# Peptides against a protein of PDB entry 3EFO: the designs that were tried, part 11

Target 1, 262 residues: chain A of PDB entry 3EFO
Amino acid sequence: SQLADLYKSCETDALINFFAKSAFKAVLHQPLKVIREILVNQTAHMLACYRKNCASPSAASQLILPDSMKVLPVYMNCLLKNCVLLSRPEISTDERAYQRQLVMTMGVADSQLFFYPQLLPIHTLDVKSTMLPAAVRCSESRLSEEGIFLLANGLHMFLWLGVSSPPELIQGIFNVPSFAHINTDMTLLPEVGNPYSQQLRMIMGIIQQKRPYSMKLTIVKQREQPEMVFRQFLVEDKGLYGGSSYVDFLCCVHKEICQLLN

## One batch from the design tools (peptide; made by RFdiffusion4, then SolubleMPNN)

Design b2_p18_8_s2
Fold by OpenDDE base, seed 3:
Structure b2_p18_8_s2 (fold): chain B 262 residues (1-262), chain A 18 residues (1-18)
Amino acid sequence: as target 1 above (262 residues)
Amino acid sequence: SSHVAIDMNNPESFEPEI
């Protein structure tokens, strides 16, 4: 059917870009709560329509997604949790306005990265390889106290350090003997010159490439207060200020779909 | 198939590639 073909042709990244711009435009004239409700409703209606008209009958306990939209709930949840739509006390009005304007001009690729950051386990780096490590899901469950992770969303770059990060890597990156000696006020990594440092800098360079904005580096130590800022970029987790986890959002969407169809 | 089915009794099991 034409409808089935339409769903097959949809791209989540394009949809999210559209929804983001629409929502961010609406911020000027509508309450944030209403905007979020509209987004959830639109998501539920699209998926309910698919289930009703395009999918074979399935158990009520199943959430049916077109293959083209299998990541839609992930990104929609990210959009709903963005500081423009879900204000946070730690984010200034100016910063929210800035992000709003940025997204209004973002292409599909930029908005995709903006809403769902790239999180790289750099502690697993093979200095002999030129390949980037595979990104992990943006969740605390993927972090480890023994790990070091690089997060980037096109605007910000974070280097997260577990409390038990290998001293050898700490020395390799920062030229200090231990985690405790790392200065988190620095915005640039020292040029230590060893293979690991060079590899990390290369990775950071690759991430910075093709991005319209220079990403400021923030060093984050696990269990220090500033880590809370970093945690807000773990978009699959439950937010501090009312944002749902990815799983919770799946349940929410499923519930709404069931209500529409039953 | 052109669709995915998530078992909502275990939704955490669904982790599509980003």
Scores: peptide ipSAE 0.709, ipTM 0.964, DockQ to the pose 0.864
Fold by OpenDDE base, seed 5:
Structure b2_p18_8_s2 (fold): chain B 262 residues (1-262), chain A 18 residues (1-18)
Amino acid sequence: as target 1 above (262 residues)
Amino acid sequence: SSHVAIDMNNPESFEPEI
């Protein structure tokens, strides 16, 4: 059917870009609560329409997503949790304005990375490999106290270190003997010159490549104050300012779809 | 059309590739 073909051809990244820009434009004229409700309603209606008209009958306990939209809920939740759409006094007007303007000018690829960062397990690097490590889900559940992770969203870059990070990697990256000796005030990695250092720098370079903005590096130690800022980018988790986890959002969408179809 | 079906009794099991 024509409708089935439409869903098949859907580009989720383009939709998210459109929804983000539409929502951020609406912020100037509509209450944030209304904007968030509209986004959720639009998501639910699109998926309800698919279930009704394009999918075979299925159990009510199932959430049915067209393959082209399998990541739509992930990104939509990220959008809903963006500071521009949050009604929290802790978020300054200037910060909202800044991020709003940034997103309003972003292309599809840029907004995709902005809403869902890359999280790379650096501690698993093969120094002999030319390939980037596979990204993991942006959730605390994917971190480890023994790990080192690089996070990038096109604007910021974080190097997160677990409290039990391997001393050999710390030595390789920072040229210091232990976790305690790492200076988190640095914004550039030292040029140590060993394979670990070189590989990490190469990866950072690849991530930075073709990005419109130069990402500032922030070194983050687990359990230190700056980690709170870092955790805001773990977008699949429950947000600090009341945003839902990815799983909770799935449940929310499913509930609304069921209500629409009953 | 190709689709995915998520069991909402175990929604955490669904982790699509980003």
Scores: peptide ipSAE 0.703, ipTM 0.962, DockQ to the pose 0.903
Fold by OpenDDE base, seed 1:
Structure b2_p18_8_s2 (fold): chain B 262 residues (1-262), chain A 18 residues (1-18)
Amino acid sequence: as target 1 above (262 residues)
Amino acid sequence: SSHVAIDMNNPESFEPEI
């Protein structure tokens, strides 16, 4: 059917870019709560239409997603939790306005990364490989106290260190003997020159490559106060200021779809 | 498959590749 073909042709990244720009434009004349409700409603309506007209019958306890939209809920939740749509007290008016304007000009690839960051397990680096480590899901559940992770969203870059990060890696990256000796005020990694350091720098370079903005590096120690800022980028987790976890959002969408079809 | 089905009794089990 024409409708089935339409869903097959959908690109989630393009949809999110469209919804983001539409929502961010609407901020000028609509309450944030209303905008968020519209986004959820639009998501539910698209998926309800698919279930009704394109999908085979299934149990009411199942959420049916077309393959082209299997990650739509993930990204939509990220959009809903963005500081432009979900105001946070720690974000200044100027910063919110800045981010709004940035997204309004972002291409599909840029907005995708902006809403769902890359989170890379740096502690697993193979210095003999030129491949980027596989990204993990942006959730605290994927972090390890023994791990070191690099997070980037096209605007910000974080190097997160677990409290039990291997001293040998700390020495390799920072040229200091222990976690306690790491200076989190620095925004540049030292030129240590060993293979691990060089590999990390290469990865950072690849991430920065072809990005329109230079990402400032923030070094974050687990359990220190600045870690709270880092955790805001773990977009699948529950937000501190009313944002849902990914799982909670799935439930929300499912509930809305059921209401539309009942 | 043209679609995925998420068991909403266990929604945390669905983690599509980003």
Scores: peptide ipSAE 0.708, ipTM 0.964, DockQ to the pose 0.852
Fold by OpenDDE base, seed 4:
Structure b2_p18_8_s2 (fold): chain B 262 residues (1-262), chain A 18 residues (1-18)
Amino acid sequence: as target 1 above (262 residues)
Amino acid sequence: SSHVAIDMNNPESFEPEI
């Protein structure tokens, strides 16, 4: 059907960009709660329409997504959890205004990365490989106390270090003997010059390439205060300021779809 | 397949590639 073809051609990244800009424009004249509800409703309506008109009958316990939209719930949840749309006093007006303005000018690729960061397991680097490590899901469950992770969303870059990060990697990156000696006030990695340091710098360079903004590096130690800021970018987890986990959002969307079809 | 079906009894099992 024509409708089925439409769903096949749908680009989730473009949709998210559109929804983000629409929502962020609406912030000026509509309550945040209403905006969030509209986004969820729109998501549910699109998917309900697909289920009704394009998908074969399936069990009510199943959430049916067109392949083109299989990541839509992930990104929509990220959008809903953005500080611009959160009604929390902990989020400053200035921060909301800043991010709002940024997103309003973002292209599709920029907004995609902005809402769902890249999280790279740096501790797994092969210094002989030219390949970037495979990104992991943005969730605490994918972190390891023994690991080192690089997170980037096009605006910020974080280097997260587990409390049990390998001393040899710490030495390789920071030229210090242990985790405790790492200075988190620095926004630049030292030029240690060993293969691991060079590889990490290369990766950081690749991430920075073709991005409109220079990403400031924040070094984060596990269990230190700045880690809380870092964790806000673990977008699949339950948000500190009221956002749902990805899984909870799936349930929410599924429930709403069922209500629409029932 | 043109679609994915998520078992909502185990939604955490669905992790699409980003």
Scores: peptide ipSAE 0.700, ipTM 0.962, DockQ to the pose 0.848

Design b2_p18_8_s3
Fold by OpenDDE base, seed 2:
Structure b2_p18_8_s3 (fold): chain B 262 residues (1-262), chain A 18 residues (1-18)
Amino acid sequence: as target 1 above (262 residues)
Amino acid sequence: TPYVAIDMNDPSSFVPEI
């Protein structure tokens, strides 16, 4: 059917881009609460329509997503948690305006990365490989106190270091003996020149490639104050300012779909 | 169309590839 074909051909990244721009435009003349409600409503309606018209009957305890939209809830949750749509006074008008303008000009690929960052386990790098390590989910549960992670969203780049990160890697990256010696005021990695350092720099270069903005590097030590900023990019977790976790959002969407269909 | 079914008794089990 025409409807089935539509869902099959749906591109979630394009859809999120559209939703984001629509929502961010609406910020100028609608309350943020209303905008968030509309986004959730639209998500639920799309999925309810699919369940009703395109999917086989399923148990009420199941959330049915077309394959093309299986990551829609992930990205929609990220959009809902974006500072532009948050009503909290802790978010400055300038920050909202800045991010709004950025997203309004983003293409599909850029917005995809912006809403869901890459989180790479740098501590697992194989210096013999030119391949990027597989990204992990943007959640604290995927971090390790023994690990080193690189996070990038097209605008910011963070190098997060666990309190128990290997001294040999710290030395390899920063040319210092230990975690305590790392200077987090640095925005550039030193030119250490060893294979590990070179590979990390290569990875950073690949991530930066073809991005419209030069990503500022922030070095983050676990349990230091700046880590709070970093954690805002762990988009699958509960947000600092009341945003839902990915799992909570799934439940929210499921509940609304059930309400629409029953 | 192909679809995924998430068990909402354990929604954390669904981890789609990004």
Scores: peptide ipSAE 0.698, ipTM 0.966, DockQ to the pose 0.913
Fold by OpenDDE base, seed 4:
Structure b2_p18_8_s3 (fold): chain B 262 residues (1-262), chain A 18 residues (1-18)
Amino acid sequence: as target 1 above (262 residues)
Amino acid sequence: TPYVAIDMNDPSSFVPEI
């Protein structure tokens, strides 16, 4: 059917870009709660329509997603959890205004990365490989105390270090003997000159390529205060300021769809 | 039409590739 073809051709990244810009425009004249509700409602309606008209009958306990939209809930949850749409006093008006303006000018690729960051396990680097490490899901569950992770969303770059990060990697990156010696006030990695350092710098360079903004590097130690800022970018987790986890959002969407169809 | 059916009794099992 024409409708089925439409869903096949739908690009989640484009949809999220559209939803984001629409929502962020609406912030100026609608309550944030209403905007969030509209986004969830629109998501549910799209998926309910698919289930009704395009999918084969399935159990009520199943959430049916077109293949083209299988990541829609992930990104929609990220959008809903963005500071622009969150109704929390802890988020400054200036921060909301800043991010709102940024997103309003973002292309599809930019907004996709912005809402769902790349999180790379740097501790797994093979200095002999030219391949980037495979990104992991933006969740605390994917971090390890023994690991080092690079996070980038097109605007910010974080180097997160577990409390038990390998000393040899710390030495390789920072030229210091231990985790405790790492200076988190630095915004640039030292030019240590060893293969591991060079590989990391190469990766950072690749991430920075073709991005409209130069991403400032923040070095974050696990269990230190600045880690709280980093954790805000773990978008699949439950948000500090009221956002749901990805899994909880799936449940929310499923419930809404069922309400529409029953 | 290709689609994904997520078992909502265990929604955490669905981890689509980003």
Scores: peptide ipSAE 0.685, ipTM 0.964, DockQ to the pose 0.925
Fold by OpenDDE base, seed 1:
Structure b2_p18_8_s3 (fold): chain B 262 residues (1-262), chain A 18 residues (1-18)
Amino acid sequence: as target 1 above (262 residues)
Amino acid sequence: TPYVAIDMNDPSSFVPEI
């Protein structure tokens, strides 16, 4: 059917780009609360339509997602939690305007990375391999006190260090003996020259390649005050300013679909 | 069409690859 073909051909990244730009345009003439509600409603309606017309019957306790949209809730939640759409006084007008304009000009690939950052466990690097480590989910639950992670969203780059990160890796990256000696005010990694350092620099270079903006590096130590900024990019977690976790959003979407169909 | 079914009694069990 035409409808089934539509869902099969759906590109979630393109949809999110469209929804983001549409929502950010609407900010000029609609209340933020209304815009967020519309986004949720649109998501629920698309999925409800699929469940009703395209999917096999299933238990009401199940959330049915077409394969092409299996990550749509993840990205939609990220969009909903963007500062442009949040009604919080802590967010400056300038920041809203800046991010709004950035997204309005982003292509599909850029917006995808912007809304869902890459989070790479660089402590697992194999210096004998040229392959990038597999990204992990952007959640605190995926971090490790013994780990070192690189996060990038096309605008910001963070190097997060666990309090128990291996001294050997710290020495390899920073040429200092311990976690305590790392200077978090630096925005560039030293050129230590060992294989691990070179591999990390290569990864950072790959991430930076073909991005329209130069990403400033922020070094973050676990449990230090600046980690709060880093945690805002763990987009699957509950947002600092009231945004839902990914799981909570799934529940929200499911509830609304059920309301539409029951 | 192919789809995934998430058990909403345990929604955290669904972790699609990004």
Scores: peptide ipSAE 0.690, ipTM 0.965, DockQ to the pose 0.915
Fold by OpenDDE base, seed 5:
Structure b2_p18_8_s3 (fold): chain B 262 residues (1-262), chain A 18 residues (1-18)
Amino acid sequence: as target 1 above (262 residues)
Amino acid sequence: TPYVAIDMNDPSSFVPEI
């Protein structure tokens, strides 16, 4: 059917870009709560329509997603948790305005990265490989105290260091003997000159490549205060300001779909 | 139409590739 074909051809990244810009345009004319509700409603309606018209009958306990939209809930949740749409006094008007304007000018690829950062396990680097490490999901559950991770969303770059990160890697990256000796005030990695350092710098360069803005590097030590800022970018987790986890959002969407169809 | 079916009794099991 034409409808089935439509869902097959759907580009989730483009859809999220559209939803983001639409929502961010509406912030000046509609209450934030209403905007968030509309986004959830639109998501549920799209998926309910698919389930009703395009998918085989399935148990009510199942959430059915078109293959083309399998990551839609992930990104939609990220959008809903963006500071522009949050009704929290802790978020300044200036910050909302700034991010709003940024997103309004973003292309599809930029907005995708902005809403869902890349989180790379740097501690797994093979210095003999030219391949980038595979990104992990943006959740605390994917971090490890023994690990070192690089996070980038097109605007910010963080190097997160576990409290038990390997001293050898710390030496390789920072040329210091231990975790405690790392200066988190630095915004540039030292040019240590060993293969690991060179590869990390190369990876950072690749991440920066083709991005419209220069990402400032922030060094983050696990369990130190600045980690709280870093954790805001773990977008699949529950947000500091009451935003849902990815899993919770799935449940929310599922519930609304069921309500629409029952 | 190809689709995924998520068991909502264990939604955490669904981890689509980003």
Scores: peptide ipSAE 0.687, ipTM 0.965, DockQ to the pose 0.924

Design b2_p18_8_s4
Fold by OpenDDE base, seed 4:
Structure b2_p18_8_s4 (fold): chain B 262 residues (1-262), chain A 18 residues (1-18)
Amino acid sequence: as target 1 above (262 residues)
Amino acid sequence: TDHVAIDMRNPESFVPDL
């Protein structure tokens, strides 16, 4: 059917970009709560329409997504949790205004990365490999106390270090003997010159080269206060200020769809 | 397949590639 073909051809990244810009424009004249509700409703309506008109009957306990939109809930949840739509006390009005304006000009690829950061397990690097490490999901469940992770969203870059990060990697990256000696006030990695440091710098360079904005590096130690800022970028987790986890959002969308169809 | 079906009794099992 024509409708089925439409869903098949849908590009989630373009759709999220559109929703983001629409929502961020609406911030000027609508309450944030209303905007978020509209986004959820629109998501549910699109998926309900698919279930009703394009999918074979299925159990009510199932959430049916067209293949083209299988990641839509992930990114939509990220959009809903963005500080522009979900105000956070630690985010200034100026910062929210700045981010809003940036997103209004972002292309599809930029907005996708902005809403769902790239989180790379740096501690698993093979210095002999030319391949970038595979990104992991932006959730605390993917972190490890023994790990070192690089997070980037096109505007910010974080290097997160677990409390039990390998001393050899700490020395390799920072040229200090231990985790405790790492200075988190620095915004640049030292030129250590070993293969691991070089590879990390290369990765950071590649990430930066693909982005229109220069990303400032923030070094974050696990269990220190600045980690709270980093945790806000773990977009699949439950937010501190009303943002849902990805799983909870799936449930929310499913519930809304059921309400529309039953 | 043209669609995915998530068992919402176990939604955490659905981890699509991004």
Scores: peptide ipSAE 0.685, ipTM 0.962, DockQ to the pose 0.842
Fold by OpenDDE base, seed 1:
Structure b2_p18_8_s4 (fold): chain B 262 residues (1-262), chain A 18 residues (1-18)
Amino acid sequence: as target 1 above (262 residues)
Amino acid sequence: TDHVAIDMRNPESFVPDL
């Protein structure tokens, strides 16, 4: 059917870009709460329409997603939790305005990275390989106290270090003997010159490549106060200021679909 | 398949590739 073909042709990244720009434009004349409700409603309606008209019958306990939209809930939740739509006290009006304007000019690839950061397990780097480590989901559950992770969203870059991160890697990256010696006020990694350091710098360069804005590096130690800022970029987790976890959002969408169809 | 079905009794089990 024409409708089935439409769903097959949908691109989630394009949809999110469209919804983001539409919502961020609406911020100028509609309450944030209303905008968020509209986005959730639109998501539920699209999925309800699919379930009703395109999908085979299934149990009410199941959430049915077309393949083209299987990750839509993930990114939609990220959009809903963005500081432009969900204001946070630590984010100034100017910063929100800045981010709004940035997104209004972003292409599909830029907005996708902006809403869902890339989180790389740096501690797994193989210095003999030119391959980038596979990104992990942006959730605290994917972090490790023994790990080192690089996070980037096109605007910010974080290097997160677990409290038990390997001293050898710390020495390799920072040229200091231990976790305690790392200076988190640094915005640049030292040029240590060993293979691991060089590979990390290469990865950072690749991440920065073709990005329109220079990402400032923030060094974050686990359990130190600045980690709270980093955790806001773990977009699949429950937010501090009303943002849902990914799982909670799935439940929310499912509930609304059921209400539309029953 | 043209769709995925998530069992909402355990939605945390659904971890799609991004």
Scores: peptide ipSAE 0.692, ipTM 0.963, DockQ to the pose 0.856
Fold by OpenDDE base, seed 5:
Structure b2_p18_8_s4 (fold): chain B 262 residues (1-262), chain A 18 residues (1-18)
Amino acid sequence: as target 1 above (262 residues)
Amino acid sequence: TDHVAIDMRNPESFVPDL
């Protein structure tokens, strides 16, 4: 059917870009709560339509997603939790205005990265490989106290260090003997010159390539105060200021779909 | 299939590739 073909051809990243720009434009004329409700409603209606018209009957306990939209809830939740739509006290009015304007001009690829950061396990690097490590989900559950992770969203870059991160890697990256000796005020990694340092710098360079803005690097130690800022980029987790976890959002969407179809 | 079915009794089990 025409409708089935439409869902098959859907591009989630393009949809999110469209929804983001539409919502961010609406901020000027509508309450944030209303805008968020509209986004959830639109998501639920699209998926309810699919379930009703394009999918075989299924149990009420199941959430049915087209393959093309299987990640839509992930990104929609990220959009709903963005500081433009979910105002946070630590973000100034000027910063919210700035981010709103940035997104209004972003292409599909840039907005996707902006809403859902890339999180790379740097501690797993093979210094003999030029291949980027596989990204992990942006959740605390994917971090480890023994790990080192690089996070990037096109505007910011964080190097997160677990309290038990390997001393040999700390030495390799920072040329210091221990976690305690790392200076978190630095915005550039030292040019230590060993293979691990060189590989990390190369990876950071690759991430920066073809991005329209230069990402500032922030060094973050686990359990230090600046980690709280870093945690806000773990977009699949429950937010501090009313944002839902990804799982909770799935439940919300499912409930709304069921209500629409009953 | 052209769709995924998530058991909402265990929604955390669904981890799609991004």
Scores: peptide ipSAE 0.688, ipTM 0.962, DockQ to the pose 0.853
Fold by OpenDDE base, seed 2:
Structure b2_p18_8_s4 (fold): chain B 262 residues (1-262), chain A 18 residues (1-18)
Amino acid sequence: as target 1 above (262 residues)
Amino acid sequence: TDHVAIDMRNPESFVPDL
């Protein structure tokens, strides 16, 4: 059917870009609560329509997503949790204005990365491989105290170090003997020159390629105060300021769909 | 199939590729 074809042709990244810009424009004229409600409603309506008109009958306990929108809830949750749409007074007007303007100028690829960062397990790097490590989901559950992770969202780059990061990797990256010796005030990695350092720098270079902004590097030690900033980019987790986890959002969307169809 | 079905009794099991 024409409707089925429409869903097949949908591009989630384009939709999120559109919704983000629409919502961020609306911030100037509508309450944030209303904007968030509209986004949730639009998500639910699109999916309810699909379930009703395009999908085979399924149990009410199932959430049915067209393949083209299988990651829509992930990104929509990220959008809803963006500081521009949060009503918390802890978020400065300047920060909201800054991020709003950034997103308003972003293309589809830029906004995709912005809303859902790339999180790479650097501790798993094969120095002999030309392949980038596979990204992991942006959740604390995917981190490990023994791990080192690189997170990038097109604007910021974080190198997160677990408290039990391998000393050999610490030495390889920072040329210091231990985790405790890492200076988190640095914004550039030292040019140590060993294969691991070179590989990491190569990866960082690849990530930076074709991005409109030069990403500032922040070194983050697990359990230190600056880690709280880093954790805000773990977008599938609960947000600091009341944002839902991805799983909670799935449940929310499912309930909304059921209400629309029953 | 043209769709995915998530068992909402265990939604955390759904980990789509991004």
Scores: peptide ipSAE 0.677, ipTM 0.960, DockQ to the pose 0.849

